# Ledger of designs, part 49: peptides against a protein of PDB entry 6GMG

Target 1, 331 residues: chain A of PDB entry 6GMG
Amino acid sequence: DSDDRVTPPAEPLDRMPDPYRPSYGRAETVVNNYIRKWQQVYSHRDGRKQQMTEEQREWLSYGCVGVTWVNSGQYPTNRLAFASFDEDRFKNELKNGRPRSGETRAEFEGRVAKESFDEEKGFQRAREVASVMNRALENAHDESAYLDNLKKELANGNDALRNEDARSPFYSALRNTPSFKERNGGNHDPSRMKAVIYSKHFWSGQDRSSSADKRKYGDPDAFRPAPGTGLVDMSRDRNIPRSPTSPGEGFVNFDYGWFGAQTEADADKTVWTHGNHYHAPNGSLGAMHVYESKFRNWSEGYSDFDRGAYVITFIPKSWNTAPDKVKQGWP

## One batch from the design tools (peptide)

Design b1_p17_2_s3 (made by RFdiffusion4, then SolubleMPNN; from b1_p17_2, 9 letters changed)
Fold by OpenDDE base, seed 3:
Structure b1_p17_2_s3 (fold): chain B 331 residues (1-331), chain A 17 residues (1-17)
Amino acid sequence: as target 1 above (331 residues)
Amino acid sequence: SYDEDLEKIRKLLGSKL
């Protein structure tokens, strides 16, 4: 439980952040200092700075997911997720590779599957799709117009997403975004919205009916992207962590990283914002820290996870939580 | 519930950084 979780206190709107600390190529700060930065840089609604509300601070306090939550305006549903998997590499390595010394066959297969995902290509696919969606949004003043534009764009690019069902998360994502329907958000006007991206790291071996080996070392067949579209079926992601491989070992259920709508073409230069754990300043975990990582640091992930998905959602253009340029750290 | 899922995060990820 999170009985020791605390909502960070309000920060004055005009308070400047303290300098971030470097940490292995990342910029790190305590959550309250991130709130200060957020108010100065990301808080703007219709060009006006806003103090982070108590509700937003409460969302943020939940840790890694809290950063994505406060910036996207909703708890992540992860329905529109993309990844890239190299099937040929996977098959070849299984056939011609061998387990490392002391590595079980199941561990080997799980590792090979993990390594067969290409995080950069997965991210690129999400950016490609987000770009298509943004073009479809630009001149659309109702959902019907948006969907028509989207279908046209996909047809022009011969994109396999054009074959998705109308009920697919791909086509329903906008209408299922609360801020799209809000008066001060999209107000049902697609042209007032923009596509944004976040990433989730999670464990593949979540099926309780599967073998213990899959739960411990990964399910090589789980959460693979569909060919052509890159879509990942996230319906089986129940936030179940990796099973311990040794007594006393424990793993985290997920990690979230916020990208937003950065326009930097070089993936390696993009900045990902994430948290370490829920805010527990008086507990054993301590205060929540926020990290701003480059793509290399983010995409590397942890041994807790063997899948990375890049998820598209939407925010109002009037929000500045997803600016074109993100500066790492402070100042 | 979302709350229940969030409460499952009990490990210091920052220690791995």
Scores: peptide ipSAE 0.044, ipTM 0.752, DockQ to the pose 0.086; fails the geometry check
Fold by OpenDDE base, seed 4:
Structure b1_p17_2_s3 (fold): chain B 331 residues (1-331), chain A 17 residues (1-17)
Amino acid sequence: as target 1 above (331 residues)
Amino acid sequence: SYDEDLEKIRKLLGSKL
């Protein structure tokens, strides 16, 4: 029950975190202790530690989305999303594969579609695009210069994104970032901003007008990336969970993982930060926990979800919520 | 276990959903 949600109390700025504990190959801690780590490691503005504000603590208290929210500075819009889908694999498996014992045709098709997405390639595409954007930002004095630089970079790489409409989330993402316009943020200066990445897991079968089978087992045609660009149309993602396949079964709406701007080239060594549920220390769910997972742990996802998207947004370079290196756990 | 992990991620978002 959402009514049980509580905003974690303030933590002293200089309070050091307790050690994280291992959990399923992840580093895990209670939200209060994550706040302590966040203040020591990620809170810096212009090199100075900051206490997590009440507003930020409130954002964080919402669970997995709260981690991305507090670190990106805005509620996720998910507009600039990337994925990778192997169309040839999908077609081949549908043609030559067969349902498993007890698996319906709809279950089979949904599973094959899910397995045809490549999380690592999707992540790599997002990183590639973020890198291009960062180069465009670095040499820009205003938004117009940024857009010009971006188009030049894309042209040089023969990237299909160069053909996107000017109103596309790809080109409008920077201007739609609140922190870009803030005086203590970007101050309308692209060179003060950097691209960052987070990931969302969600269900494909969200169309209520579709068959019950698609809602239960996935819509094989939904949320595929556009060829060449890798862009996913997220407009139809309404945070609708998977439909139950048996009595009493229930699924979660989504999961969010924060990557930021890590420079580690090996995807398997990157760290993803996410939460389990909203903070309810006095409720049945209990206190919120925060996990720092390696990419393998994150990308595995759950049966609740059959899609993963990697989303680009922007933060001021003066923020340390997306450092070049992220250390898993504490100390 | 996998089941235990699933229970941990229930109700990921509160009233803002």
Scores: peptide ipSAE 0.028, ipTM 0.683, DockQ to the pose 0.155
Fold by OpenDDE base, seed 1:
Structure b1_p17_2_s3 (fold): chain B 331 residues (1-331), chain A 17 residues (1-17)
Amino acid sequence: as target 1 above (331 residues)
Amino acid sequence: SYDEDLEKIRKLLGSKL
C-alpha cells in the first residue's frame, strides 16, 4: 500500500538519461531516469539547471499526480477546469439510440454521456483561455492590472467568462498560486507568471447519496461544462473511484497528465507526461514509471474514468517545466 | 482533499499502461 512509497534518490546534475523505451505509441522510462531528463531539460531556473530537490523528488514519487505536482510547483487544486460537451449529441443518442446487448439502461446512459464529451475541444478551450490569460499577464505588474487586462481581453472576444464573479476560480486563480507570491517566483508581479495546462481523468459517479447504478456506470449529469464558458464545477470531485460492477473488479481514483505551455498547434502532436503509480521499488507495484504520451494516447483514457478536465494554473516564467516545445522520450 | 488524495494513492493504473 502507500506505506511502500519511497522517495527516489538524487541523481547527479550532469548525468544524462538512458534511452526511453517505446510502449504503445508512448515513450516510457523509470522514474529515476525521468529525474535525469528533468534535470537536463525542465529543471532550469533563470536559465540554470537545477538538481531536483528532495521535496520535488518526494512529490514526484506519488505517481501521475506527482508529475503534475513537481512541474507545476503545487499539488493540483483543479479549480479552473474546462471541458466540452455536445448536448445535442447526448439528447439525440438517448432518444434514438438503445442499449447494446447485455447493457443496462444506466450503463447505456453513462456511456452515451461519456461519449458526448469532446476531449479535443475541451483542450482547445483551455488553450484559448490560457492564451487570453497570458496576454493579460504580459504587461501587468499588479493583480489589479491583470484583472483589468483580463476583463478587457474577454470583452474584446465577447467571451462569456467576462460575466464570471470576481471570486470565481477564474479570477482568483493567480492570487491563489503560491509561486506567484514567492520572492524567487512571481514576487506578486503577474508579468513574471504564465498560464499552464494539465489534465485530470476521473469518475462522474462519486455521489454517495446517488443510486448504485450511477456509481457503477456514471452520472450522466455530473461534471458538465457550463454553456458559453466551458467551466466545470470540480467541487464535487472527491477522488472517489468507479464502483465495481463485478466481484474482484477495482478502479483507479484518477489520472493526471502534464501539458504545460506547448505551442504546437496540432493537438495530436502535443506531448502529455504522466506516471503509472507511486514509487515502490521494493513493493509489489515496483518502481514508478513515467510516460510521455501523444494526445491520442492521453485523451483515450481508461474505463476507470468517464470525465476529462483540462485545468489551468500558473508558474513563473523563469521555470522551464513548461517549455514551448516538448520532445517525446530520449534521445 | 489534499490529504485524502494522498491517502488514496494510485495502485492499479500501472498494470493498464
Scores: peptide ipSAE 0.057, ipTM 0.768, DockQ to the pose 0.065; fails the geometry check
Fold by OpenDDE base, seed 2:
Structure b1_p17_2_s3 (fold): chain B 331 residues (1-331), chain A 17 residues (1-17)
Amino acid sequence: as target 1 above (331 residues)
Amino acid sequence: SYDEDLEKIRKLLGSKL
């Protein structure tokens, strides 16, 4: 019950974190200790450490989405999402493949669709686009200049994104970012902003009007990236979990992982920060834990989800929630 | 066991707003 959620208490600004512990190839800690790390490493505004505010602690307390929320400065809108899908593989496997023993046709199709997504290529596409955006931002002092720069960059690279509508999330994302408009944020100056990345795992079979099989085993046609651009239409993502396949089975609604703006070229060495569940220290779920995972651990996902998207948003350059390098764990 | 712990993690992910 969400009513058991508790906002973690404030941590003194000078309190150092306790060591993280290894957990299945990840670094793990309790949320209170993550707050301590966050204050030491990620809290900086204009180079000065900040205590995590009550509002930020409240955001964080919502679990996996809370980690992305506190670091991005806004609840994820997921509008500018990228993925990679191998259509040829999908078609070929559907045509020539066979269901496994005991696997229904719907289950087979859902599994084949899931396996046709390439998480690494999806992540790479998002990083590529974020890089283009950052170049467009660098010398732009108003939105018009940013958009002009962006179009030029895309044209030079012969990128299909150049053909997107002006109202597309691709072009409207900056203007729709609250921190861009804030006086102490971007102050309407694109050059004060930078592109950052997070990832969302979710279920494809969310359409209530579809077959029960699609809700149980996935909708193979849902949430595919557009060819050329890699853009995923996220408008139908309503945070509906996978339907149970057996009595008593339950699935969770989503998972979020924060990447930020790491410059590590090797995807396998990048660090993804995420939470398990909302903070309920006095409830059945217990205290929230925060995980710092390598890309392999993050991209593997869970059986609760058959889609992954890599989303671009923006934060002020004055924030240190998205540093060039992220160290896994503590110290 | 490792598998049991992993299953626990899976079931506890996410939060509804």
Scores: peptide ipSAE 0.026, ipTM 0.679, DockQ to the pose 0.162

Design b1_p17_2_s4 (made by RFdiffusion4, then SolubleMPNN; from b1_p17_2, 10 letters changed)
Fold by OpenDDE base, seed 1:
Structure b1_p17_2_s4 (fold): chain B 331 residues (1-331), chain A 17 residues (1-17)
Amino acid sequence: as target 1 above (331 residues)
Amino acid sequence: SHDDDLEHIRKYIGSKL
């Protein structure tokens, strides 16, 4: 039961982690051991190691979203999301393909739509945009300067994002970031902030007014990126899981993976940090585990989800939750 | 919205790992 969630206890600041366990290409550990690693590697504020606070431990205890929460400093809003969709592939497969044996038409269409997304290109688009944003932030000491720099960068690259409305999540993301306004964060100075990336997996068939088939097999038209920009309208994502297709079947509502600001150019070598479920050491689910996965393991996802989005947010440069290089596991 | 999201987490989060 959800009432079994427990906040992990504090770990001594200088306690070293136990070795992570390898698991199908991932590095795995229990949440308390991740806290130890986090304190040694990611906790730094202005170069000083910090103990994970009770509030941060509480955030972390929520599972997969908790990892992104503690590292980004805020609950994910998912408003600035990117993906890549191959429209030509989708249309061609619908026209010339056919359902597999035993596959319904709705199931076929949902599958074809899922397969028409390119996770690597979606991730690359987010990285591209994050780089543009970081250049715009670099010497901007107020929001106006940041926005002007951003527009100039986009114009220079002939990027369709330059045509977005001023109220778009793209332009409003910085001002809507709590840590930007914090005295020990950005202190309203864009040059103190940097863009970071996380990913969300979720289900497309969330419209309660749609057909049961869409809820079971996916909505082929939902959560597609806009042409040119790659922006995904996430307003219809309400954390509703896939509907069961058979009695007793159940699906998870979402998964979150933290990337941060790694500089590794090869997507396949990037590390994604995520959790399995909320921490319930005395409950049926058991203790929360944290996984550090390579992109291949992360992007594969599960049958629970048919959409992947790559989301940009911001953290203070003084935080070390998004280092240039992430090492998988421990030691 | 945040509180609603947390409620969803409590109700539906499982593990595939």
Scores: peptide ipSAE 0.037, ipTM 0.757, DockQ to the pose 0.061
Fold by OpenDDE base, seed 3:
Structure b1_p17_2_s4 (fold): chain B 331 residues (1-331), chain A 17 residues (1-17)
Amino acid sequence: as target 1 above (331 residues)
Amino acid sequence: SHDDDLEHIRKYIGSKL
């Protein structure tokens, strides 16, 4: 219940975090301890460590999305999203495969569609695009220069993104980033910004006008990436959870994982930071916990979700919320 | 809207973890 959400208290700036606890291959801690880590590791603005503000603590308190929110500096809009879908695998499995024992046709099709997404390739596509964007940002001191650089980079790579509309999420993402326009952020200077990545897990069967089967077992045609670009139209994602398949069953609406701008080339070694639920220490849900997971654990997701998108946004280079290297847990 | 999104966050658990 929303009434149970509590903003975590402030932590002293110099307070060191307690050790994280292992949890099924993840590093886990309570939200207050994450704040301590965040202040030591991620809080820096222009090289100066800062206490997490009340506003930032409030953002964080919203759970999994709160981790991405506090580190990106804005509530996720999810407009510039990428995924990878194997159409040939999907068609082949539908043709030659068969439902498992007890599995309905709709359930089979939903599962096959889910399994036809490649999380690693989706992540790699986002990283590829982020790299292109970062190159375009490096020496661009106005948006026009950035866009020109971006188009050149895309042309050189023969990337299908070069054909996107000027108002598309791809080209408009920077100008639509609040921190880009902030005096202490980008100050309208692209070279002061860098591309960062987060991921969202969500349910495909969100269309209320569709069949009950799609809402229960997934919509095989929903939220597929466009061929060539890998772009996913996220406009129909309204944070609607999977419909129950049996009485008493319930599903959560989404999961968010923060990657930032890690330079680790091996996807399996990348660290994803996420939360479980909004902070409700006095409620039934309990205190919020923060998890730092390897890609394998993050990308596995849950049965609540059949889509994973990898989203690009921007933060000022002066922020340390997206360092090149992220260490899992504490110490 | 942003407010609508926040409402969804408040109504639903974000993760099973």
Scores: peptide ipSAE 0.038, ipTM 0.759, DockQ to the pose 0.059
Fold by OpenDDE base, seed 2:
Structure b1_p17_2_s4 (fold): chain B 331 residues (1-331), chain A 17 residues (1-17)
Amino acid sequence: as target 1 above (331 residues)
Amino acid sequence: SHDDDLEHIRKYIGSKL
């Protein structure tokens, strides 16, 4: 139960982290040691290291979402989400494919839908959009200038996002970012902000009014990206986990992975930071662990989830929570 | 084992919500 959650204690600013443990292509460490690494590598504000505050440690303690929370500076809203879905593949497999032995029709359709998503293309789309946004931010000193720049960039690229409504999460994301308005953050100056990316894994079959089969095996029609833009409507994501298919089976509600603003061109070499569960050192779950995974490890996901979204948000350029290069593990 | 570790991670993902 979440009642066992404990906020990790403060770590001295100058304390160096212990070596991470390699595990199946990932680098793993306990949350307290991640705080040490975070303070050495990611804590910088205007070039100066900062001790992780009690508030930040509390955010971090919530597990996988906590890693994204502490690095983005806000609880994930997931409003500006991207994915890639092969509709032709989906239609073809539904029409010409057959359920496996013992597989129900609903299970077959859910599986085919899951397999029709391309995580790499979804990530690439988010990176493309983040790049466009960063260009629009670069010389914009007010929101109006940013929006004008953004529209011009989209027009030049003939991007379907140019047709989005002004109230769309795409255009409203910056002004809805708390750190943009903060004096020590963006201070309402877009040029002081940069776009960053995180990913969320979740379950499609969350509609309580739908069939039990959709809740167990997925909703093939849910959380598909819009054609051309790649935008996913996340409004129906209520953090409802997959329904059990057998007695005693249980699934978790989501997973979050932090990418930030890495410039590595090869997706397979990018590093994704995530946590396993809330910090409960005196509880049955034990201490929270933080993982730094390569894209392959992250994008594989778990059977708990049949959707992956790549989300764009913003942080001040003065923060070092999203450096150009992330090194896996320690040292 | 690898599978055991993954199952542990999946089973016990915790969050605020």
Scores: peptide ipSAE 0.030, ipTM 0.696, DockQ to the pose 0.167
Fold by OpenDDE base, seed 4:
Structure b1_p17_2_s4 (fold): chain B 331 residues (1-331), chain A 17 residues (1-17)
Amino acid sequence: as target 1 above (331 residues)
Amino acid sequence: SHDDDLEHIRKYIGSKL
């Protein structure tokens, strides 16, 4: 229920941000102050600063998803998602491990499955694929040229993605990007676009027809990446939160973190931008806050979630919402 | 134990459209 949601007011284009608050390796600020930073740092179109539009401010006001929304230019579809899962570790832990004291078998299996995902390797796979896509984009002036380049790149690297169907989200992602078709965006020219990355945290136990234990403690078999490609089938993600394990307990449905196209090779030094909740300054939730977190802080996640996916989409190169370097906080 | 700020983040993280 977002009935108390409010669109943040416009900020003057030249207004400088107030200092961010450091908190456990994160930099935090209220949403209005993030808008100020965004206008100074990320708003540029063709090198010119832009005031965040009312539409963009409205998108942003939706919380964590709003940060990804405003920077990617579209509501996340999550179709081109990657993860890394250690099947051998999973099998070994199930076979040789035992539930902790007070832990049920279902809790144990859910925990072992969660721990068998490697966030860093999942992120690295997404970056690898994004790099391949960017090489395919750079000299392609139509979609056919892009697809041909992409297939060649994949063949050269012996990448299993080369075997994906032509209708796969992998090959259709560019054509399904609104900004690719916009005159002031890609203008149907792939060479004007670049691949960007965001991450989603969510719950595996979303199948209402499954056991209550899976809904409470996770579905060990759900949302695993395909071997070789690393692709995750996100079609069954319906933003359903974890079921309570005790009376009065409640969980939230997802978290989103924006990475963009940072070139920092060390994952631990990358910055992830995310929000806490929808903006409700006059409601019980209060004002929305925006966080800039290092990868360690982002990838740790919360008990609300047992899955992390790294998603690729595209933005015009003329946008500065995904710069090569992201500085944490302000100044 | 987690900081109060972290607890707040966990409690209110996420917004369904």
Scores: peptide ipSAE 0.029, ipTM 0.697, DockQ to the pose 0.155

